# Peptides against a protein of PDB entry 4ASU, part 11

Target 1, 270 residues: chain A of PDB entry 4ASU
Amino acid sequence: ATLKDITRRLKSIKNIQKITKSMKMVAAAKYARAERELKPARVYGVGSLALYEKADIKTPEDKKKHLIIGVSSDRGLCGAIHSSVAKQMKSEAANLAAAGKEVKIIGVGDKIRSILHRTHSDQFLVTFKEVGRRPPTFGDASVIALELLNSGYEFDEGSIIFNRFRSVISYKTEEKPIFSLDTISSAESMSIYDDIDADVLRNYQEYSLANIIYYSLKESTTSEQSARMTAMDNASKNASEMIDKLTLTFNRTRQAVITKELIEIISGAA
Target 2, 83 residues: chain B of PDB entry 4ASU
Amino acid sequence: FTFASPTQVFFNSANVRQVDVPTQTGAFGILAAHVPTLQVLRPGLVVVHAEDGTTSKYFVSSGSVTVNADSSVQLLAEEAVTL

## One batch from the design tools (peptide; aimed at target 2 R42 P43)

Design b1_p10_7_s3 (made by RFdiffusion4, then SolubleMPNN; from b1_p10_7, 6 letters changed)
Fold by OpenDDE base, seed 4:
Structure b1_p10_7_s3 (fold): chain B 270 residues (1-270), chain C 83 residues (1-83), chain A 10 residues (1-10)
Amino acid sequence: as target 1 above (270 residues)
Amino acid sequence: as target 2 above (83 residues)
Amino acid sequence: SAFSQLLLSA
C-alpha cells in the first residue's frame, strides 16, 4: 500500500471513530433515560403479569392458534439485540409447529422482519415500524395492542419475546405469555374470580395486553441502548487499535521510501 | 398491594388495610381476604388506608385492578396522581 | 464497509 493509501485509510477510520464515539454518547444518554423509565414500568408490567402467574392459566390442547410477538426496534448497531429476539422467535415457532400449533408472528420493530422475512414471511401478520426513535409510551403500546386485537387473527395464546434488561452489560431474551379473552374466560383457574362481567373482562384484557407490550418495550429499549453503547465503545476501541497499527505501517513505509530515495541519490551520484 | 402507573410507582408489594377503588361497576373497598376479582377503573379517587391509620388519596384515570386469591392486589392505572 | 467491519469485529 502506498503512503497515500494508508493515509486515506487512516482518515477514514478516524472519521468512523468520531462517529462511533458520538453514537456512544447518544446511546449513553438514551440508556440513562431508559433505565430511569424502566423502574416504574417494570413494577407496572410485572404487576400486570401477576394474574397469569397466580391463576396458572392454561390453554386447552385443542386450541391451536398461537401468536408470537417479537419486540425490538428499527435501529441497528446494538450487538445481538435483534438476533437474540429473532433466534428465540424461531425456536419457539419451530417448537409450536412441531406440537401441531398454528403460528403467526408480529414484529415490533422493522429489524425483526428484516431477519425473519426470508424464512417466516408467510407467518407474519404485521410489522410495526418507527420503533426506537423515541422512547416508547403507553400510548404506543396501546396502539400496538389495539391493532393486534383488531387484526382478525383469533389466537388462543401467545408469546411476547423481548430482551429483559439486567445490567449495563447484560440482557436476557425472555418470553411472557399472552392469552386471548376466550382462553382467560374459559380457564378453570379463573372460576375463583367473582362474577366478572364479560365487558369488564374484555376491557381488562385490553389493558393487560397494552401493559405487557408497554413493559416489553421498556425492557427492550433499555437493553438496546445499553447494548448500543457497548457496541459503539467496542467499535471505538477497535478503531483506535487499527489506527495505531496503520500509523506504524505508515511510519515504516515512510522510512522505506526515504531509504529508497537516498539510495537512488547515492547511486545516481556515482 | 401494588399501585402503579406506567411512569410512577405508589405502592410496591405493600401491606395496607383497605383500598377504595373507583370501578366501572361502582366503587368498592378492597379489604383483607377480599374475594378474587377483576375490575376496570373509571376516573375517580383511590383511597389507600394504611395499617397505621393514615389515608392517602389518588386520582386515577383508567386502568385495572386485580384481587387475587392470595390477597395480593394489583392496581394499575394508566394515569395517577397524588392528591 | 469499513464501518461495518469495525462493528462486526467488536
Scores: peptide ipSAE 0.046, ipTM 0.927, DockQ to the pose 0.012
OpenDDE base, seeds 1, 2, 3, 5: peptide ipSAE 0.032, 0.038, 0.044, 0.041; ipTM 0.920, 0.925, 0.927, 0.928

Design b1_p10_7_s4 (made by RFdiffusion4, then SolubleMPNN; from b1_p10_7, 5 letters changed)
Fold by OpenDDE base, seed 5:
Structure b1_p10_7_s4 (fold): chain B 270 residues (1-270), chain C 83 residues (1-83), chain A 10 residues (1-10)
Amino acid sequence: as target 1 above (270 residues)
Amino acid sequence: as target 2 above (83 residues)
Amino acid sequence: SEFSKLLLSR
């Protein structure tokens, strides 16, 4: 490589490092906010799932329609955030298909569609775009819930797959159940909740769906921002190391050029 | 007893004496060992009676309330404010 | 791109 080539590459990497450092700071700020907002959201979301846990709601095996909701975002450069969700979605879809279930998929965030489009395009019902530019609100979750309920797909049970935040350096892809109104109303374990008006139960289920979606979005967002921060930090460090290496190469190459020029002068080839 | 909105937690697995909730069918009090039930909240007043005799009041917009067989209660409001 | 390489190296 010529001195010119090395210099050009150095300049490029230095510029990239500036970008990654800036992105790290932005991600850090978003992470801090997301983590704060996750605290109440987790209590709220876990609370919404308490019924299903306590009642041990089960879907009859003869029911075949299963919905998978994958939760991520539209934004890249966040490590394995999207691929982890997609991987679990694929695994779940394959397992369900092997069990003779009909599987449909909803993607929250365009990245899910981007990853699964080629292999699972026929299973997609809808993809929600414009996710991740702003912190998710309960209103956003409600919109998603409403659209899902109005999609016309009458699922029996479902799975919502998202990244649960563990720490600044760790997340775990998890699955939570989603049940249809019919499944809940017909569940034997719900008998202790008798005398519930059908309209009340419907409304309750609508809230439940919105609640779990909201919760999943908050977990996903926190995980994503943390992962992005880490990814940008790693990129910045890698850039620094590359700059150091290229600088050494530059210095060596420069010395070699000077030496060559001196030899040419001495040899009279000039 | 858990009482939360998407953005704020008021009670988290707390022991309380009684919770009065505004439901679509009317307001009712949740006491210890209340029968399991599911209800939807209407806009109104939530009153929490603590074991120490302290009473706290909240206004909620909408949401749900769950009373489980194990006496756990989840009050989940879309919006809630302390009064 | 150099950027992609930097992101994938760790």
Scores: peptide ipSAE 0.158, ipTM 0.939, DockQ to the pose 0.012
OpenDDE base, seeds 1, 2, 3, 4: peptide ipSAE 0.151, 0.146, 0.146, 0.158; ipTM 0.935, 0.938, 0.935, 0.936

Design b1_p10_8 (made by RFdiffusion4)
Pose (drawn by RFdiffusion4):
Structure b1_p10_8 (pose): chain A 181 residues (1-270 with 5 gaps), chain B 83 residues (1-83), chain P 10 residues (1-10)
Amino acid sequence: ATLKDITRRLKSIKNIQKITKSMKMVAAAKYARAERELKPARVYGVGLIIGVSSDRGLCGAIHSSVAIIGVGDKIRSILTFKEVGRRPPTFGDASVIALELSIIFNRFRSVISYKTEYSLANIIYYSLKESTTSEQSARMTAMDNASKNASEMIDKLTLTFNRTRQAVITKELIEIISGAA
Amino acid sequence: as target 2 above (83 residues)
Amino acid sequence: EIIEEVEENL
């Protein structure tokens, strides 16, 4: 309730809001890179339960929608392939998955809407390229919603700070008048 | 005729005369009227004879060539670079 | 929930 506590909390939530807004544009830029590389990938991959996701969270209902194998460390987290989502998925990554060894992944539609031999590695590559395009755009909205929630939280605390600031001024003033009187 | 690597797409549904292709057994030149077959590739060159008579030369490391019941061919390689 | 996770990361 002290001004010091409110000033510290404002700076704490502002740091979160700046970071979440900074990841909205990052997900927007990485999504633009993912969709640019999805066009040649869709024309390439056309011709057992495999879950396709990533290690990197903060992407909303992507890991929860998909319901030994399992690509993406967050899919094993409920009940394996690790280190995906940090860098764009290459064909070599899809090859290693096929080397160690009917498929579930998130297909890209737009920014809002989604749906859950040599040829077998091409399906894994098709899922990896589709998945990260899906993972990034979903993260764009997840951090946009978080940036909105943190901003509403700052507005509520600013009103508290103004009430407390007024209450401190009047208290100091009363202590002076009474000390005089 | 469709020719693509994971990186870039060279031809999108041609509309082409013939394509020389490296296969595990020698080489196959796929004309417009060719038998439906499924083949796997080896390290070799791909020569694309354009419809206007011109030539296109690329290299292929590995992949697959698919010619369906109709007059349609899809050639895909892991890497294709010039030159 | 995401805010809590971002706070824990900090």

Design b1_p10_8_s1 (made by RFdiffusion4, then SolubleMPNN; from b1_p10_8, 5 letters changed)
Fold by OpenDDE base, seed 2:
Structure b1_p10_8_s1 (fold): chain B 270 residues (1-270), chain C 83 residues (1-83), chain A 10 residues (1-10)
Amino acid sequence: as target 1 above (270 residues)
Amino acid sequence: as target 2 above (83 residues)
Amino acid sequence: DILEEIEKKL
């Protein structure tokens, strides 16, 4: 490589390093906000799931319609955030198909569709775009829940798949159950709740769905911003190491050029 | 007893004496060992009676309340404010 | 979106 080529590459990598450092700072600010907003959202979301855990709601084996909701975003440069969700969705879809279930998919965030469109296009009901530019609100979750309920797909049970935040360096892809109104109303374990009005139960289920979607969005957002911060930090470090290596190469190449020029002068004077 | 909105936690797995809630079917008090039930909140006042005799009041917009067989209670409001 | 521009360049 010529000195000019090395210089051009150095300039390019230095510019990338500036960008990754800036992105790290932006991700750090968004992470700090997301983590603060996740604290109450987690209590709220875990509270909404308490019924399903305590009642041990089961779907009869004869029920075949299963909905998978994958939660991520539209934005890249966040490590394995999207691929982890997509991998879990694929695994769940395959297991359900092997069990003779009908599977439909909803993607929250365009990245889910981007990864799965080729292999699972016929199973997609809807993809929600414009996710991840702003922090998710309960209103956003309610819109998603309403659109799902109005989609015309009468699922029996479902799975919401998202990245649960553990720490700044760790997330885990998890699955939580969603149930149809019919599944809840017919569950044997719900017999202790016999005096519940059908309209009350319907409204309760609408809140439950919105609650779990909101919770999943908050966990996903926090995980994503943390992962992006880490990815940008790693990219900045890698760029620094590459700059150091290229600088050494530049210095060696410069010395070689000088040596060659001196030899040419000596040989031409001879 | 857990009482939260999407943005604020008021109680997290706390022991309380009684919680009065406004539901679409009417206001009722949740006591210790209340029968399991699911209800939807209407706009109104929530009153929490602590074991020490203190009383806290809240306004809620909407949401849900769950009373489980194990006496755990989840009060989940869309919006809630302390009064 | 700055992130999209960076993804196109990487």
Scores: peptide ipSAE 0.032, ipTM 0.927, DockQ to the pose 0.165
OpenDDE base, seeds 1, 3, 4, 5: peptide ipSAE 0.030, 0.029, 0.028, 0.027; ipTM 0.916, 0.925, 0.921, 0.926; seeds 3, 5 fail the geometry check

Design b1_p10_8_s2 (made by RFdiffusion4, then SolubleMPNN; from b1_p10_8, 6 letters changed)
Fold by OpenDDE base, seed 3:
Structure b1_p10_8_s2 (fold): chain B 270 residues (1-270), chain C 83 residues (1-83), chain A 10 residues (1-10)
Amino acid sequence: as target 1 above (270 residues)
Amino acid sequence: as target 2 above (83 residues)
Amino acid sequence: DILKEIEKQL
């Protein structure tokens, strides 16, 4: 590499390092907010899931339509956040297919589609874009829930897959069940619940879905910002190491050029 | 008894004497050992009666309430404010 | 490599 090439590369990496440092700070700020907002959201979301756990809602085996909702975002540079969700979605889809289930996929965030499009394009119902630019709101979750319910896909059971936040250095990809209105209405375990009006149950289910989506978005966002912060820190460190290496190479190359020029002068070889 | 909005937690697995909730089918009081039920909240007043006799009032916009067989209750409002 | 990805996006 010429001195010019090395200099150009050094400049590029230094600029990248500035960007990664800036992104780290932005991610840190977003993480701090997301973590604060996750605390109530977790109580809220776990509370919404309590029915399904307490009632032990089961989908009959003869029911074949399964919906997989993968939750991530549109934005990259966050380590394995998207790939972890996609990996679990693939695994779940394969397991369900092996069990003779029909599988459809919804992606929350464009990155899910980007990863799965080639292998699962025919299974995608919809991808929700414009995720991750701003903190998710309950309104955003409600829109997603409504669109899902109005999609015309009559699923029996589903799985929402997202990254649950553990700590600043740890997240876990998890799955929570979602059920159709028909599945809930027909579940034997629901018989213990007093006379519930069909309209009430429908509305309840709409809230439940929105609640679960909201919860998943909050967990995902917190995990993502934390992972991005870590990724940007690592990138900044890697850039620093590369700058050091290139600087050494530059110095060596400069010495070699000088030596060559001296030899050319001494030898008279132009 | 759990009472939360997406942004705020009011009660988390607390023991309460009674919770009065505004539902679409009418307001009702949830007491200990209430029969399992699912309801949707209408905009209105939630009143929480603590075991110590204290009463707290909240205004809720909408949401859901679940009474489980184990007497656990989840009151989940879209928006809620202390009064 | 995150750096390579950033380079592609810049």
Scores: peptide ipSAE 0.055, ipTM 0.929, DockQ to the pose 0.928
OpenDDE base, seeds 1, 2, 4, 5: peptide ipSAE 0.051, 0.044, 0.047, 0.048; ipTM 0.923, 0.927, 0.928, 0.930

Design b1_p10_8_s3 (made by RFdiffusion4, then SolubleMPNN; from b1_p10_8, 5 letters changed)
Fold by OpenDDE base, seed 5:
Structure b1_p10_8_s3 (fold): chain B 270 residues (1-270), chain C 83 residues (1-83), chain A 10 residues (1-10)
Amino acid sequence: as target 1 above (270 residues)
Amino acid sequence: as target 2 above (83 residues)
Amino acid sequence: DILKEIEEKL
């Protein structure tokens, strides 16, 4: 490599390092906010899931329609956040198909579609875009829930797949159940619940779906920002190491050029 | 008893004496060992009666309330404020 | 490689 080539590469990497450092700081700020907002969201979301856990709602085995909701975002540069969700979606879809179930997929965030489009395009009902630019709100979750309920796809049960936040260095891809109104209404375990009006149950289910989606978005966002912060930190460190190596190479190459020029002068070839 | 909005937690697995909730079918009080039920909240007042006799009032916009067989209660409001 | 991805976006 010529001195010019090394210099150009050094300049490029230094610029990238500036970008990654800046992105790290932005991700850190977003993470701090997301973590704070996750605390109540988790209580709220886990509270919404309590019914399904306590009632042990089961879908009859003869029911065949299954909905998979993958939750991520539109934004890249966050390590394995999207691929982790997509991997679990693929695994779940394959398992359900092997069990003779009909599987449809919803992607929350454009990255899910980007990963699964080639292999699962026919199974996609809808993809929600514009996720991850701003912190998710309950309003956003409600819009998603409403669109799902109005999609015309009459699923029996479903799975929402998202990254649950554990710590700044750890997340876990998890699955939570979602149930259709019909499944809830027909569940034997629901018989202990006092006479529930059909309209009340419908409204309740709408809230439940919105609640779970909201919760999943908050978990996903916190996980994503943390992962992005880590990814940008790693990128910055890698850039630093590369700068150091290239600087050494530059110095050696410069000395070699000088030596060559001196030899040419001494030999009378200059 | 858990009472939360998407942005704020008021009670988390707390033991309370009674919770009065505004539902679409009317306001009712949730006591210990209340029968399991699902309800949808209407805009109105939630009153929490703690075991120590303390009473707290909240305004909620909408949401859901679940009373489970194990006497656990989840009050999940879309929006809630302390009064 | 995050660095490559960033380079492609620059």
Scores: peptide ipSAE 0.143, ipTM 0.938, DockQ to the pose 0.951
OpenDDE base, seeds 1, 2, 3, 4: peptide ipSAE 0.110, 0.068, 0.089, 0.097; ipTM 0.928, 0.931, 0.933, 0.935

Design b1_p10_8_s4 (made by RFdiffusion4, then SolubleMPNN; from b1_p10_8, 5 letters changed)
Fold by OpenDDE base, seed 2:
Structure b1_p10_8_s4 (fold): chain B 270 residues (1-270), chain C 83 residues (1-83), chain A 10 residues (1-10)
Amino acid sequence: as target 1 above (270 residues)
Amino acid sequence: as target 2 above (83 residues)
Amino acid sequence: SILEELEKEL
């Protein structure tokens, strides 16, 4: 490479490093907010899931319709956030298909569709876009829940797949169950909850779905911002190392050019 | 007893004597040995009676309440404020 | 890599 080429590359990498440093700071600020907002959201969401865990709701084997909801966002540059969810969705879809289940997919965030469209296009019901620019609200979750319930797909059970936040350096892709009204109402373990009005149960399930979606969005957002912060930090470090290497190469190349010019002068070839 | 909104936690796995909740089917009190039930909240007052005799009041907009067989209770309000 | 992705976008 010529001195000009190396200089151009150095300039480019230095600019990238500035961008990654800036993005790291932005991600850090968003992470701090997300983590703060996740604390009550986790209590709220885990509380909503308590019924299903305690009642041990089971779907009869003759019921075949299964819904998979993948939760991520529209925004990239956050490591394996999207691919981890997509991988889990693929695995779950394959397992369900092997068990003779009908599988439909909902993507929360455009990245899910981007990854899975080619292989699973026929299974997609809807994709929600414009996710990740602002912190998710309960209103946002309610809109998603309502759209799902109005989709016309009468699932028996479902799985919501999202990244659970563990720490600033760790998240885990997890699956939580979603059950239809019919599945809940017919579950043997729910017999102890008898004498519940049908309208009450319907409304309860609507809240439950919105609650779980809200929880998943908050976990996903926190995980994403943390992952982006880490990714930008790593990118900045990598850029720094590359700048150092290129600077050394530049210096060596410069010396070589000078040496060549001296030889040409001595030899009379210049 | 857990009482939370999406943005605020009021009680997290706490022991309480009684919780009065406004439901769509009517207001009722949840005691330690209350039978399992699922209810939906209507706008109204929640009253929490602590074991030490203290009483706290809250206004809730909507949500759900679950009483489980193990006596655990989840009160999940869309919006809630301390009074 | 993230750097490569950024290089493509810039």
Scores: peptide ipSAE 0.126, ipTM 0.932, DockQ to the pose 0.934
OpenDDE base, seeds 1, 3, 4, 5: peptide ipSAE 0.096, 0.084, 0.124, 0.073; ipTM 0.924, 0.930, 0.933, 0.930

## One batch from the design tools (peptide; aimed at target 1 T127 F128 K129 L146)

Design b1_p11_1 (made by RFdiffusion4)
Pose (drawn by RFdiffusion4):
Structure b1_p11_1 (pose): chain A 181 residues (1-270 with 5 gaps), chain B 83 residues (1-83), chain P 11 residues (1-11)
Amino acid sequence: ATLKDITRRLKSIKNIQKITKSMKMVAAAKYARAERELKPARVYGVGLIIGVSSDRGLCGAIHSSVAIIGVGDKIRSILTFKEVGRRPPTFGDASVIALELSIIFNRFRSVISYKTEYSLANIIYYSLKESTTSEQSARMTAMDNASKNASEMIDKLTLTFNRTRQAVITKELIEIISGAA
Amino acid sequence: as target 2 above (83 residues)
Amino acid sequence: SVTLSTPKPFP
């Protein structure tokens, strides 16, 4: 309730809002990179339960929608392949998955809507390239919603700060008048 | 005729005369009228004879060539670079 | 777990 507590909390939530907004544009830039590389990947990959995701969270209902194997560390987190989503998926990654050894992944449509031999590694590559394009655009909205929630929180606290600031001024003034009187 | 690597796409549904292709057994030159077959590639060159008579030369490390029941061929390699 | 830190070509 003290001004010091409110000033500390404002700076704390502002830090979160700046970071979440900073990841909205990052997901927007990385999604643009992912879609530019999805066009040649879709024309490349055309011709047992496999779950395709990533280690990196903060992407909304992507890991929860997909429901030994299992690519993406967050899919094993419910009940394996690790270190994906930090860097764009290469064909070599899809090759290692095939080397260690009917498939579930998120297909890219737009920024809002989604759906859940040598040839076998091409399907894994097709899923990896589709998944990261899906993971990034969903993260773009998840951090946009978080930036909105943190801004609404700052507005509510600013009104509290103005009430407390007024209450401190009047209290100090009463202590002066009474001390005089 | 479709020729693509994971990185870039060279031909998108040609519309081409013939394509020389490296295969595990020697080499195969795929004409417009070729039997339906499924083949796997080896380290070798790919020569693309364009419809206007010109030539295109690329290199292939590995992959697959697929010629369907119709006049359609899809050639895909892990890496294809010039030169 | 199998890490995908070292990409390898297909044989």

Design b1_p11_1_s1 (made by RFdiffusion4, then SolubleMPNN; from b1_p11_1, 5 letters changed)
Fold by OpenDDE base, seed 5:
Order: C-alpha cells, then structure tokens, then sequence
Structure b1_p11_1_s1 (fold): chain B 270 residues (1-270), chain C 83 residues (1-83), chain A 11 residues (1-11)
C-alpha cells in the first residue's frame, strides 16, 4: 500500500472511532436513564405477573392457539439484542408448531420484522415501529396491548419474549406468559378468588397486559442501551488497535520510501 | 404488600395492617388474611395503615389490585401521588 | 406496521 492509501485508511478509521465514541457516550446516557426507570418498572411488572405465578394459571392442553410477542426495537448497533429475541421466537414457534399449536406473532420493533419477515411473514399479526428513539412509556405499552386485544386473534395462551437486564455486561432473553381472558376466567385456580365480575376481569386483564408489555419494554430498553454501549466501546477499541497497526505500517513504509530515494540518489538514478 | 406505579414504588413487599382502596365496585379495606380477589381501581384515595400506626394517603388514577391466597397484595396504579 | 409515535387520529 502507498503512503497515500495508508493515510486515507487512517483518516477513515479515526473518523469511525470518533463516531463510535460519540455513540458510546449517547448510549451510556440512555442506559443510565433506562436503568433508573427500570427499577420501579420491574416492581410494577413483576407485581403484575404475581397473579399468574401464585394462581398457577394453566392453559388446557386441548387449546391450540398461541401468541408470541417479541419485544425489541428499531435501532441496530447493539450486539445480539435483536437476534437473541428473534432466535427465541423462532425456537418457541417451532416447538409450538411441532406440538400441533397454531402460532401467531407480534413484533415490537422493526428489527424483529426485518429478521423474521422471510421465514414467518404469514404468522405476523402486527408489527410496531418507531420503537427505541425515546424511552418507552406506559402509553406505548397501552397502545400495543390495545392493538393485541383488538387484533381479532383469539389466542388461548401467549408468551412475551424480551431481553431481561441483568447487569451492564449481561442480559438474558426470557419468556413470560400471557393468558387470554377466557383462559383466566376458566382457570380452576381462579375459583378461590371471590366473585370476580366479568367486566372487572376484562379490565383487569387489559391492565395486566399493558403492565407486562411495559415491563418488557423497560427491560428491553435497558438491555439494548447497555449492549449498544458495550458494542460501541468494542468498536472504538478495535478502531484504536487498527490505528496503531496502520501507524506502524505508515512509519515503516515511509522509511522504506526514504531509503529507496537515498539509494536512487547514490546510484545516480535521477 | 406492593404498591407501585410504572414510575414509582411506594411499598415493596412490605407488611401493613390495612389498605383501603377505591375500586369500581366500591371502596374496601384489605386486612390480613383477606379473601383472594381481583379489583380494578377507580380514581380515588388509597390509604395505607402501617403496623406502626402510621397512615399514608395516596391519590391513584386507575389500575388494579390483587389479593392472593397467600395474603400478598399487589396494588398497581397507572398513576399515583403521595398526599 | 403501526407507529407508536404517530399522532393517533382523534377518534
């Protein structure tokens, strides 16, 4: 490579490094906010799931309709965040299909749609976009919940798949159950709950769904921002290493050029 | 007893004496060993009576309350403020 | 696809 080529590459990589460093800082700020907002959201979301755990709500085996909600975002450059969710969705869909279940999918975030479009396009009920530019709100979760409830798909049981935040360096793709109103109302374990009006139960279920979706969005966002921060840090480090290598190459090449010129002068070659 | 909104936690697995909640079917008091129930909150006042005798008041917009068989309670409000 | 940020048309 000529000195000019090396210089051009150095300039390019230095620019990339600047961009990745900037993106890291932005991701760090978003992560810090997301982590703070996740604390109450987790209590809130786990609280909503408590009924299902304590009541041990089960879907009858003869029920065949299953809904999968995958939660992610629109934005890339965050490592395996989207692919992890998509992988889990694919696995779950395949397992359910093998068990003779009908599977429909909701994708939260355009990346889920993009990854699964070719293989699962016929299974999608709805996809949501414009996810991840701003922190998710309870309003956003309510919109998703409402759309699900209005989808016309009478699922018996569902699952919501999202990345749960563990630490700044760790997340885990997890699944939480979603139950239809009919499943909850017909559950034997619900018999211990005194005189639940059908309208009350419907409203309760709407809140429950919104709560769980909200929780999943907060977990997903925190995981994503953390992963993006890490990805940008890694990119910046890789760029730094490349800059160092190219700088050494530049110096060696420069010395070689100088040496060649000196030899040409000494040899009398103009 | 857990009482939270999406953005704030007021109680997290706390022991309380009584919680008064405004529900669509009417306000009721949740005491120890209350029968399991599911209710939806209406806008109104939540009153938490702590074991130490302290009483705290909150305004909630909407939400749900769950009383489980194990006497655990989840009060989940869409919005809540301390009064 | 449904956008979460698009202003919902007033019912």
Amino acid sequence: as target 1 above (270 residues)
Amino acid sequence: as target 2 above (83 residues)
Amino acid sequence: SISLTEPRPFP
Scores: peptide ipSAE 0.252, ipTM 0.939, DockQ to the pose 0.339
OpenDDE base, seeds 1, 2, 3, 4: peptide ipSAE 0.237, 0.240, 0.250, 0.238; ipTM 0.931, 0.936, 0.937, 0.936; seed 3 fails the geometry check

Design b1_p11_1_s2 (made by RFdiffusion4, then SolubleMPNN; from b1_p11_1, 6 letters changed)
Fold by OpenDDE base, seed 3:
Structure b1_p11_1_s2 (fold): chain B 270 residues (1-270), chain C 83 residues (1-83), chain A 11 residues (1-11)
Amino acid sequence: as target 1 above (270 residues)
Amino acid sequence: as target 2 above (83 residues)
Amino acid sequence: PISLTEPRPFP
């Protein structure tokens, strides 16, 4: 490589490093906020899921319609965040299909759509975009819940798949159940709950759906920002190492060029 | 007893004497060992009676309340403010 | 694709 080539590459990598460092700082700020906002959201979301755990709601095996909600975002450069969710969605969809179930998919975030479009396009009910620029709100979750409810797809059971935040360096892709109104209404374990009005139960379930989606969005966001921060840190370090290597190469090449030029001058002046 | 909104936690697995919640069917008092039930909240006043005799009041918007067989209660409000 | 940032009428 010529000195010009090395210089050009150095400049490019230095610029990338600046960008990655900046992105790291932005991700760090967003992470700090997301983590703070996740604390109450987790209590809230786990509280909403408590019924399903305590009631031990089981879906009858004869039920065939299954919904998968994959939760991610639109934005890249966050390591395996999107691919992890997509991988679990694919696995779940394949397992359900092998069991003879009908599978429909909702994708939250354009990355889910992008990853699964070719292989699962016919299974998508709806996809959501403009996810990840701002912290998710309960309103956002409500929109998703409403679209599901208005889709006319009568699922029996569902799964919401998202990245649960563990720590700044760790997330885990997890699944939480979603149950239809009919499934809950017919669940034997619900018999202990005293005469619940059908309208009340419907409203409760709609609200619960929004709650769970909201929780998943908060977990996903925190995981994503953390992963992005880590990814940008790694990218910055890698860039630094490459800069160091190229700088050494540049210096050696420069010395060689100078030496060659001197030899040419000496030889040509002869 | 857990009482939370999407953005704030008021009680997390706390022991309380009584919780009064505004439901669509009217005011509902939840005491210890209340029968399992599910209700939806209407905008109104939540009153939490602590074991120490203190009473806290909250205004809530829509939401839900769940009373489980294990006597655990989850009060989830879309919005809630301390009064 | 549905945008979450676009205002939608709630029923």
Scores: peptide ipSAE 0.261, ipTM 0.942, DockQ to the pose 0.484
OpenDDE base, seeds 1, 2, 4, 5: peptide ipSAE 0.247, 0.256, 0.250, 0.261; ipTM 0.937, 0.936, 0.936, 0.939

